# Ledger of designs, part 11: peptides against a protein of PDB entry 3V4L

Target 1, 386 residues: chain A of PDB entry 3V4L
Amino acid sequence: GQPLAKDKVALLIGNMSYWEHPKLKAPLVDVYELTNLLRQLDFKVVSLLDLTEYEMCNAVDEFLLLLDKGVYGLLYYAGHGYENFGNSFMVPVDAPNPYRSENCLCVQNILKLMQEKETGLNVFLLDMCRKRNDYDDTIPILDALKVTANIVFGYATCQGAEAFEIQHSGLANGIFMKFLKDRLLEDKKITVLLDEVAEDMGKCHLTKGRQALEIRSSLSEKRALTDPVQGAPCSAEALVRNLQWAKAHELPESMCLKFQCGVHIQLGFAAEFSNVMIIYTSIVHKPPEIIMCDAYVTDFPLDLDIDPKHANKGTPEETGSYLVSKDLPKHCLYTRLSSLQKLKEHLIFTVCLSYQYSGLEDTVEEKQEVNVGKPLIAKLDMHRGL

## One batch from the design tools (peptide; made by RFdiffusion4, then SolubleMPNN)

Design b1_p8_7_s4 (from b1_p8_7, 3 letters changed)
Fold by OpenDDE base, seed 2:
Structure b1_p8_7_s4 (fold): chain B 386 residues (1-386), chain A 8 residues (1-8)
Amino acid sequence: as target 1 above (386 residues)
Amino acid sequence: MTELVAMS
């Protein structure tokens, strides 16, 4: 019969905004497009941008909690990275320069933990460099991996080579994702699909002789990303997994705020990623006596590190939101919360209404506090342990 | 010119 997945879970990490390293651009688009494709494949997807070492560790731990016997696990990473002695290291945004293995996440350690979960398939898609880090002489003593015959690595580049993004004036995919996205929905064995992606990428004149896809596999079965999920979630574990995933993707409900002056504001929320949310405000009713009226969001939790200069923009694009802007209401003020993983408490903020009456020179302000609970990834409590 | 930036 056709292979069945007990469930399908993906963790996608895109690191771009490095503190001590060159900033990247492609991971934004790559994580977003891959999220949408994997959702069409019935994956439960957690998508995270710009994680510190601690936040990456917690994201991996939460991902491992969603894994169980016969579950398909997919890890995608786009960012800086290196390979020493056949071990792949993902570089967090807070990594020092130079970085070492102690500052980075070892993919083979994650694989070991996935094998302990008795997963049905383990897929790693690593869009990072595989160049040796000469500043790290650490040889990880990894315990011997189990022979599970269910492992697939898709490396964006060859061993000892660099992976590249194409920086041009617009949003673009990295080289790997540019070709992967066109085939990802095909009903093929995952190693056959990746081989076709390798052939397509091999035709790219820009990366010819600089970057080539490498496939490493122990996969003995005909497993595909298109393999159907087995039945209704009848197990207690499947119900818990579904509830945990649903919690990590629950947006706050849209609210209508009413001010004493008779102004009504619509407050709305949109997810760009599991840790990135857009807040938008619009004036839905204004009394005719009020000539000017603006609704600002302010007083965010300090943990979110929100610069007021980047809040309350007239377009989503001015906040750095280029991907979801088409799905957002027009004529709002927009604020992008890009670090929801840092939120320890409820998201409490102030909506400030500034307005002017006809024939009065002075501006009047009214304020309302809004509590939206823990939005999206903030429900997973990634800070459990500080 | 399209610049290739290494993800190293």
Scores: peptide ipSAE 0.340, ipTM 0.874, DockQ to the pose 0.783
Fold by OpenDDE base, seed 5:
Structure b1_p8_7_s4 (fold): chain B 386 residues (1-386), chain A 8 residues (1-8)
Amino acid sequence: as target 1 above (386 residues)
Amino acid sequence: MTELVAMS
């Protein structure tokens, strides 16, 4: 019979906004498109952008709590990286220049911890360079991995080679995701699917002789990403896993705010990623004596590092939100919260209504404080210990 | 112009 997954869980990390390293662009699109495809495959997906070392460690720990016997685990990473002595290192956005193993997450350490969970399948998709870091002389003594025969690595490039993104004037995928996305939904053994992606990438004239997909596997069973999830969660552990995932994906409810002047504002929320939320405001009722009226959001928690110059934009794209803009209501003011993992407290902010009466030159302001609790990933308290 | 940027 077709293998059954007890559940399917994916962690996707895209690092772009490095402090001490060149900024990337492809991880934004790649994490977003892969999230949508894995959701169609019944994966519980946590998608995170621009994580520090500490935030990456916590994201991996929370992912490991979702893993159990017979669960399919998938880790995707897009960002800077290196490989020393067959160990793959993911580079956090706060990594120093030069970075070392002490500043980075070792993928083989994550694999060890996944094997302790008795998972049904472990898939690693690593969209990073595999070039040796000559500034890191550390030889990690890794504990011997268990022989679980359920491991698949898809490396975007060969050992000692670079992985590339295509920088254009617009949004583009990395080279790996460009070919992976066209086949990911196919009902094939995951190693066969990745081999077909390798053949498609090998036809690309841009990366010919520079980048090639490497597949490393010990997968003894015919397992696919299309394998059905076991029916209704019957175990207490399966219920806890479903609740933990749901907690990290709960948006605030939309609100209707009423001001003393008789203006009504709709406040709405949309998820771009598990740690990225768009707030939007719209005027739903205006008295005829008010000629101009705008609703601004302000006074965000300091932990979010919100620059007011990037808030309250007339389009989602002006906030840096290009992916969800089609699904957002039109004619709003938009604010992008890109660092929800940093939120220590409830998300409390001010809605400021600025308006003018007919025949008065002076602008009038009214303010209301809004508490939306802990949105999305902020419910997991990924900052605990800072 | 298409530029290839390394993720290193």
Scores: peptide ipSAE 0.341, ipTM 0.878, DockQ to the pose 0.828
Fold by OpenDDE base, seed 1:
Structure b1_p8_7_s4 (fold): chain B 386 residues (1-386), chain A 8 residues (1-8)
Amino acid sequence: as target 1 above (386 residues)
Amino acid sequence: MTELVAMS
């Protein structure tokens, strides 16, 4: 019969905004496009941008809580990385220069923990460099991996080689994602699918002799990303997994704020990623005696590090939101919250209405405090692991 | 010009 997945869970991490390393661009597009494709494949996807070491550890721990016997687990990483002695290290955004293994996440340690969950399939897609780090002389003492015959690595590049992104004047994929996205929905054994991606990448004139896909697999069964999920949650663990995933994707409800002057504001929310939300405001009713009015959001929690210069923009793109702008309402003011993983408390902020009456020169302000609870990934309390 | 940026 066709193999069944008990469930399908993916963690996607894209690190771009490094503190001490060159900034990347492709991980933004790559994580977004891969999220949409994996959702079409009935994966429960958590998508995270720009994580610190501590935040990456917590994201992996929360991902491991979603894994169980016969579950398909997929980890995608796009960012800086290195490989020492066949161990792959993902570099967090707060990593020092030079970084070492103690500042990074070892993929083989994550694999060990996934094997303890008795997963049905373990897929790693690593869009990072595999060059040796000469500043890290540590030989990681890894415990012996179990013989589970269900592991697939897709490396964007060969051992000791670099992975590349294409920087154009616009948004572009990394080289690996550019070819992976065209085949990801195909009903093929995952190793056959990746081999076809490797052939397509090998035709690329830009990366010939610089980057080639490497596949490392122990997969003894015909498993595909298209394999159907087993029907309704038949275990307590499956119910918990569904509830945890649903919490991580719950947006605040859209609300209509009414001010004393008779202005009505629509406040709305959109998810770009599991840790990135767009807030938008629009004037939906204005009394005729009010000639001008604007609705600003302000007084965000300090943990979110919201720069007021990037808040309340006339377009989503001016906030740094290029991917979801087509799905947002027009003629709003937009604010992008890009660090929801840092939110320890409820998201409380102020909506400030500035307006002018006909025949008065002075602007009037009214303010309302809004509490929207913990949005998206902030519901998983990624900080409670200590 | 297409620039390749290494993810290293």
Scores: peptide ipSAE 0.350, ipTM 0.883, DockQ to the pose 0.816
Fold by OpenDDE base, seed 4:
Structure b1_p8_7_s4 (fold): chain B 386 residues (1-386), chain A 8 residues (1-8)
Amino acid sequence: as target 1 above (386 residues)
Amino acid sequence: MTELVAMS
């Protein structure tokens, strides 16, 4: 019969805004496009940008809670990385320079933990360098992996080689994602799909002799990313998994705020990623005696590090929101919250209405506090222990 | 010029 997944879960991490390392750009687009494709494949997708070591550990732990017997698990990582002695290390944004294994997440340790969950398929897509880190002489003593015959690694590059992004004047995919996205929806065994991606990458003149896809697999069954999810969630564990995923993706409801002056503001929310939310404000009603009015958001929790200079922009693009801007309402003020994983408390902020009456020179302000609870990934309390 | 940035 056709293989069935008990469920499908993906964790996508894109690290770009490194503290001590060169900033990347491709992970933004790559995580976003892969999220949309995996959602079309009925994956429960958690998508996270710019994680610290601690936040990456917690993201992996929460991902492992979504895994169970016969579940398909997919981990995608785009960012800095290295490979020592056949162990792949994902570099968090707060990693020192030089980084070491003690500052990084070992992919093979994650695989061990996934094997303990008795998963139906384990897919790792690693869009990072595999160059040896000569500053790290640690040989991780990994426990022997179980013989589960359900493992696939897609490495964006060969062992000891670099992975590249193409920095153009605009948004572009990394080399791996550029070719992966064109094949990802195909109903093929995942190793066959990745082999076709490797052939497509091999035709690219830019990366010929610099980057090539490596496939490492132990996959005894014909498993595909297209494999249907088994039935209604009838188990208690499947219900818990669905609820946990739903919590991580719950947006605040849109609000209509009414000010004393008679101005009505629509406050809306959009998810760019599981840890990135756009707040937008629009004037939906204005009394005719009010000639000008704007609705600003301010007084965010300090944990979010919101710079007021980057808040309340006239376009989503001015906030750095280039991907979701087409799906957003027009003629708003936009604010991007890019670090929802840091939010320890409820998201409480102020909506400040600044307005002017006809024939008065002075601007008037009215303020309303808004509590939207814990949006998106903030419900998982990924900061627990900081 | 297409700058290839290494993800290392």
Scores: peptide ipSAE 0.326, ipTM 0.868, DockQ to the pose 0.778

## One batch from the design tools (peptide; made by RFdiffusion4, then SolubleMPNN)

Design b1_p9_1_s1 (from b1_p9_1, 5 letters changed)
Fold by OpenDDE base, seed 5:
Structure b1_p9_1_s1 (fold): chain B 386 residues (1-386), chain A 9 residues (1-9)
Amino acid sequence: as target 1 above (386 residues)
Amino acid sequence: EKVEIVPMS
């Protein structure tokens, strides 16, 4: 019969804004494009940007809670990384310079934990460099992997080689994602799909002799990313997984705020990633005696590290949101919250209406506090171990 | 526009 997945779960991590390392650009677009493709494949996708070591560990732990017997697990990582002795290390944004294995997440350790969940398929897509880190001489003593015959690694590059991004018009894609995205929806065995991606990379003049895909697999069955999810949740664990995923993707409801002056504001929310939300405000009603009015958001929780200079922009792009700007309403003020994983409390903030009456020189202000609870990934309380 | 290929290292 056609293989069935009990469920399909993906964790996508894109690290770009390194503290002590060169900033990357490709992970932004690559995580976004891959998220949209995996959603079309009925994956439950958690997409996270710019994670610290602690936040990456918690994201992996939460991902492992979504895994169970016969579940397809996919881990994608785009960022800095290295490979020592056949072990792949993902570098968190807070990693020191030089980084070592103790500052990084070992992919083979994650694979071991995925095998303990009796997963139906384990896919790793590693869009990182595979150069040796000469500052890390540690040989990780990994526990022996089980012979599960359900493992696929897609390495963006060969062992000891670099992965590259293609920068164009201020956006970048990883070379791997550039070719992977064109084939990811194909109903093929995942190793056959990746082999076709490798051929496409090998034919491209930009990539030929610079980067080549390496496929490492122990996949005895014809498993595809297109394999249908088994129907109704048949276990309590499947229900818990569905609830946990839904919890991490719940946006605040849009609100209509009414001020004493008779101005009405629409407050709306959009997800760019599981940890990145855009707040937008618009004036939906203005009394004729009010000549000018603007609705600013302010007084965010300190844990979010919101610079007021980057809040309340006239365009999504001015906030650093280039991907979802087409789906947002126009003629708003926009604020991008890029670190929702840091939010310890409810998202409470102030909406400040600044307005002027006809024939008065003085600007009047009215304020309303808004509590939207814990949006998106903030519901998982990824900070609870501190 | 110039297409630049930048290493992720």
Scores: peptide ipSAE 0.290, ipTM 0.835, DockQ to the pose 0.780
Fold by OpenDDE base, seed 2:
Structure b1_p9_1_s1 (fold): chain B 386 residues (1-386), chain A 9 residues (1-9)
Amino acid sequence: as target 1 above (386 residues)
Amino acid sequence: EKVEIVPMS
């Protein structure tokens, strides 16, 4: 019969906004496009941008809680990284310069933990450099991996080589994702699919002699990302997993705020990633005696580190939101919350209406506090250890 | 446009 997955779960991490290292651009587009493709493949996808070491550890722990016997697990990482002695290290955004193994997440340690869950398939897609880090002489004592014939690594580059992104004036993929996205939906054994991606990358004149895909696999079965999920979640564990994932992806409901002056504001929410949300405000009703009015969001929790200079923009693009702008209502003010993983409490903020009456020079302000609970990834309480 | 290929290292 066709192989069945008990469930399919993916964790996608894109690190770009490094503190002590060069900033990247491709991970934004790569994580977004891969999220949409994996969702079409019935994966439960957690997509996270710009994680610290602590936040990456917690994201991996939460991912491992979604894994169980016969579940397909996929980890994608795009960012800085290195490979020492065949061990792959993902570099968090807060990593010092130089970084060491103690500041980074070892992929082989994650693989060990996935093997303890008795997963049906383990896929690692590593869009990072594989150069040796000469500042880290630590040889990880890796415990012996169990012999599971269900592991696939897709490395964006060869051992000891660099991975590359395409920088131009617009949004672009990394080199790996540029070719992966065109084949990811194909009903093929995952190692055959990745081999075709390697051939497509090898035909590109830009990448020839600079970057080549490496595939490492123990996969003995014909398993594909297209493999159907085994029918209705009959187990209490599968119901809990589905509810936990659904909670981590639940947006706040859109609100209609009514002010004393008779102005009505629509407040809406959109997910860009599991930890990135756009808030948008629009004036849906204005009394004719009010000549001008603007609706601003302010007084955000301090843990979100929201710069007011980047809030309340006339376009999504001015907030740094280039991907979801087509799906957003027009003629709003937009605010991008990019660090929802940092939220310890309920998301409480103020909607401030500034308005002017015909024939009065003085601007009037009205304020309403809004509590939207814990949006998206903030429901997982990734900070429970602090 | 000049496409620049930049290392992710």
Scores: peptide ipSAE 0.269, ipTM 0.816, DockQ to the pose 0.790
Fold by OpenDDE base, seed 4:
Structure b1_p9_1_s1 (fold): chain B 386 residues (1-386), chain A 9 residues (1-9)
Amino acid sequence: as target 1 above (386 residues)
Amino acid sequence: EKVEIVPMS
């Protein structure tokens, strides 16, 4: 019969905003597009941008809690990386220069932990460089992997080679994602799908002789990303997994704030990623005697590192939000919270209404505190160890 | 548009 997945879970990490390394651009678009495709494939997707070492470890640990016997696990990573002795290392945004294995996540260690979960399929899609790091002399003594015959690696590039992104004036994919996205929904064995992606990359004049997909697999069964999920959760573990995923993707409800002056503000929330949320404010009612009126958000938790210069923008794009802007209400003020994983407490902030009456020169301010609980990934308490 | 291919290294 066709293989069935007990469930399908994906962790997507895109690191771009490196502290000590060149900034990347493609991971933003690549994680977003891949998230939307994997959701169409009935994957439970956690999508995270710009993680530190500690945050990456916690994201992997939370991902491993979503894995169980017969579950399909997919890990996608886009960012800096290296390969020493056939071990792939994902570089966190806080990694020093030069980075070493002690500052990075070893993909083969994650694979070992996934094998302990008795997963139905393990897919790694690694959109990173695979050059040797000569500053890392560590020979990883990896324990022998179990022979599970359910492993697929799609490397965006060959061993010892670089992966590349396409830079232009707008948003663009990395080279790997550009070809992967066109085939990802095909009902094919995952190794056959990736082989077709490799052929498409090989036909492209831009990538020919610069980047080639490498497929490394031990896959004894005809498993596809299109394989149907088994019906209603039959186990306590499946219920826990569904609840944990749902918890990590719950947005705050939109609310209508009423000020004493009679102004009504709509406060709304949109998810860009599991750790990235847009807050938007709009004036939905204004008394005619009020000539000017703006609603600012302020007093965010310090853990979020919100620069006021990037808050309360007239467009989503001015916040750095280019992907969800089409789905947002117009004529708002927008604020992007890009580090929800750092939130230790409830998201409490102030809505400040600044307004002017007709015939009065003085600006009046009214403030309301808003508590929206723990939005999105902040519900997982990824910082419980700090 | 000039498409530049930039390494992710």
Scores: peptide ipSAE 0.256, ipTM 0.808, DockQ to the pose 0.778
Fold by OpenDDE base, seed 1:
Structure b1_p9_1_s1 (fold): chain B 386 residues (1-386), chain A 9 residues (1-9)
Amino acid sequence: as target 1 above (386 residues)
Amino acid sequence: EKVEIVPMS
């Protein structure tokens, strides 16, 4: 019979904004495009940008809670990385220079934990360098992996080689994602799909002799990313998984704020990633006696580290949001919250209306506090592990 | 446009 997935779950991590290392660009586009493709494949996707070591550990732990017997698990990582003794290390944004294994997440440790969940398929897509780190002399004593015959690694590059991104004036994919995205929806065994991606990369003159896809697989069954999810959730765990995923993707409802002066503001919310939300404000009604008015958002929780200089922009692009700008309402003020994983409490902020009456020189301000609860990933309480 | 290939090292 056709293989069935009990469910399909993906964690996508893109690290770009390193503190002590060169900044990357490709992970932004790569995580976004891969999220949209995996959603078309009925994956439950958590997409996270710019995680610290602690935040990456918690994201992996929450991902592992969604895994169960016969579930398909996919981990994608794009960022800095290294490989020592066949162990792959993902580098968090807060990693020191030089980084070591104690500052990084070992992919083979994650694989061990996925094998304990009796998963139906384990896919790792690693868009990172595989050079040896000569500053890390630690040999990880990994316990012997179980023989589960359901593991696939797609490495963006060969052992001991670098992975590359294409930098130009606009948005671009990493080299791996550029070819992967064109085939990801094909109804093929995942190892056959990755082999075709490897052939497509091999035809590219830019990558020839610099980067080649490596496939490592023990997959004995014909499993594809297109394999259908079994219809009804057969277990309490499957219901919990569906509820946890739904919570992590629930946006605040759009609000109509009414001020005493008679101005009405529409407040709206959009998800760029599971940890990145855009707030937008628009004036939907203005009394004729008010000649000018603007609606600013301010007084965000300190945990979000929101710079007021980057808030209340006339375009999404001025906030650093280039991907979802086409789907947003026009003629708003936009604020990008890029660190929702840091939110410990409810998202409470102030909407400040600044306005002028006809024939008054003085600007009047009205303020209204807004509580939108815990948006997106902030519902998973990733901080409760302390 | 100059396409530059940058390592993700």
Scores: peptide ipSAE 0.274, ipTM 0.818, DockQ to the pose 0.797

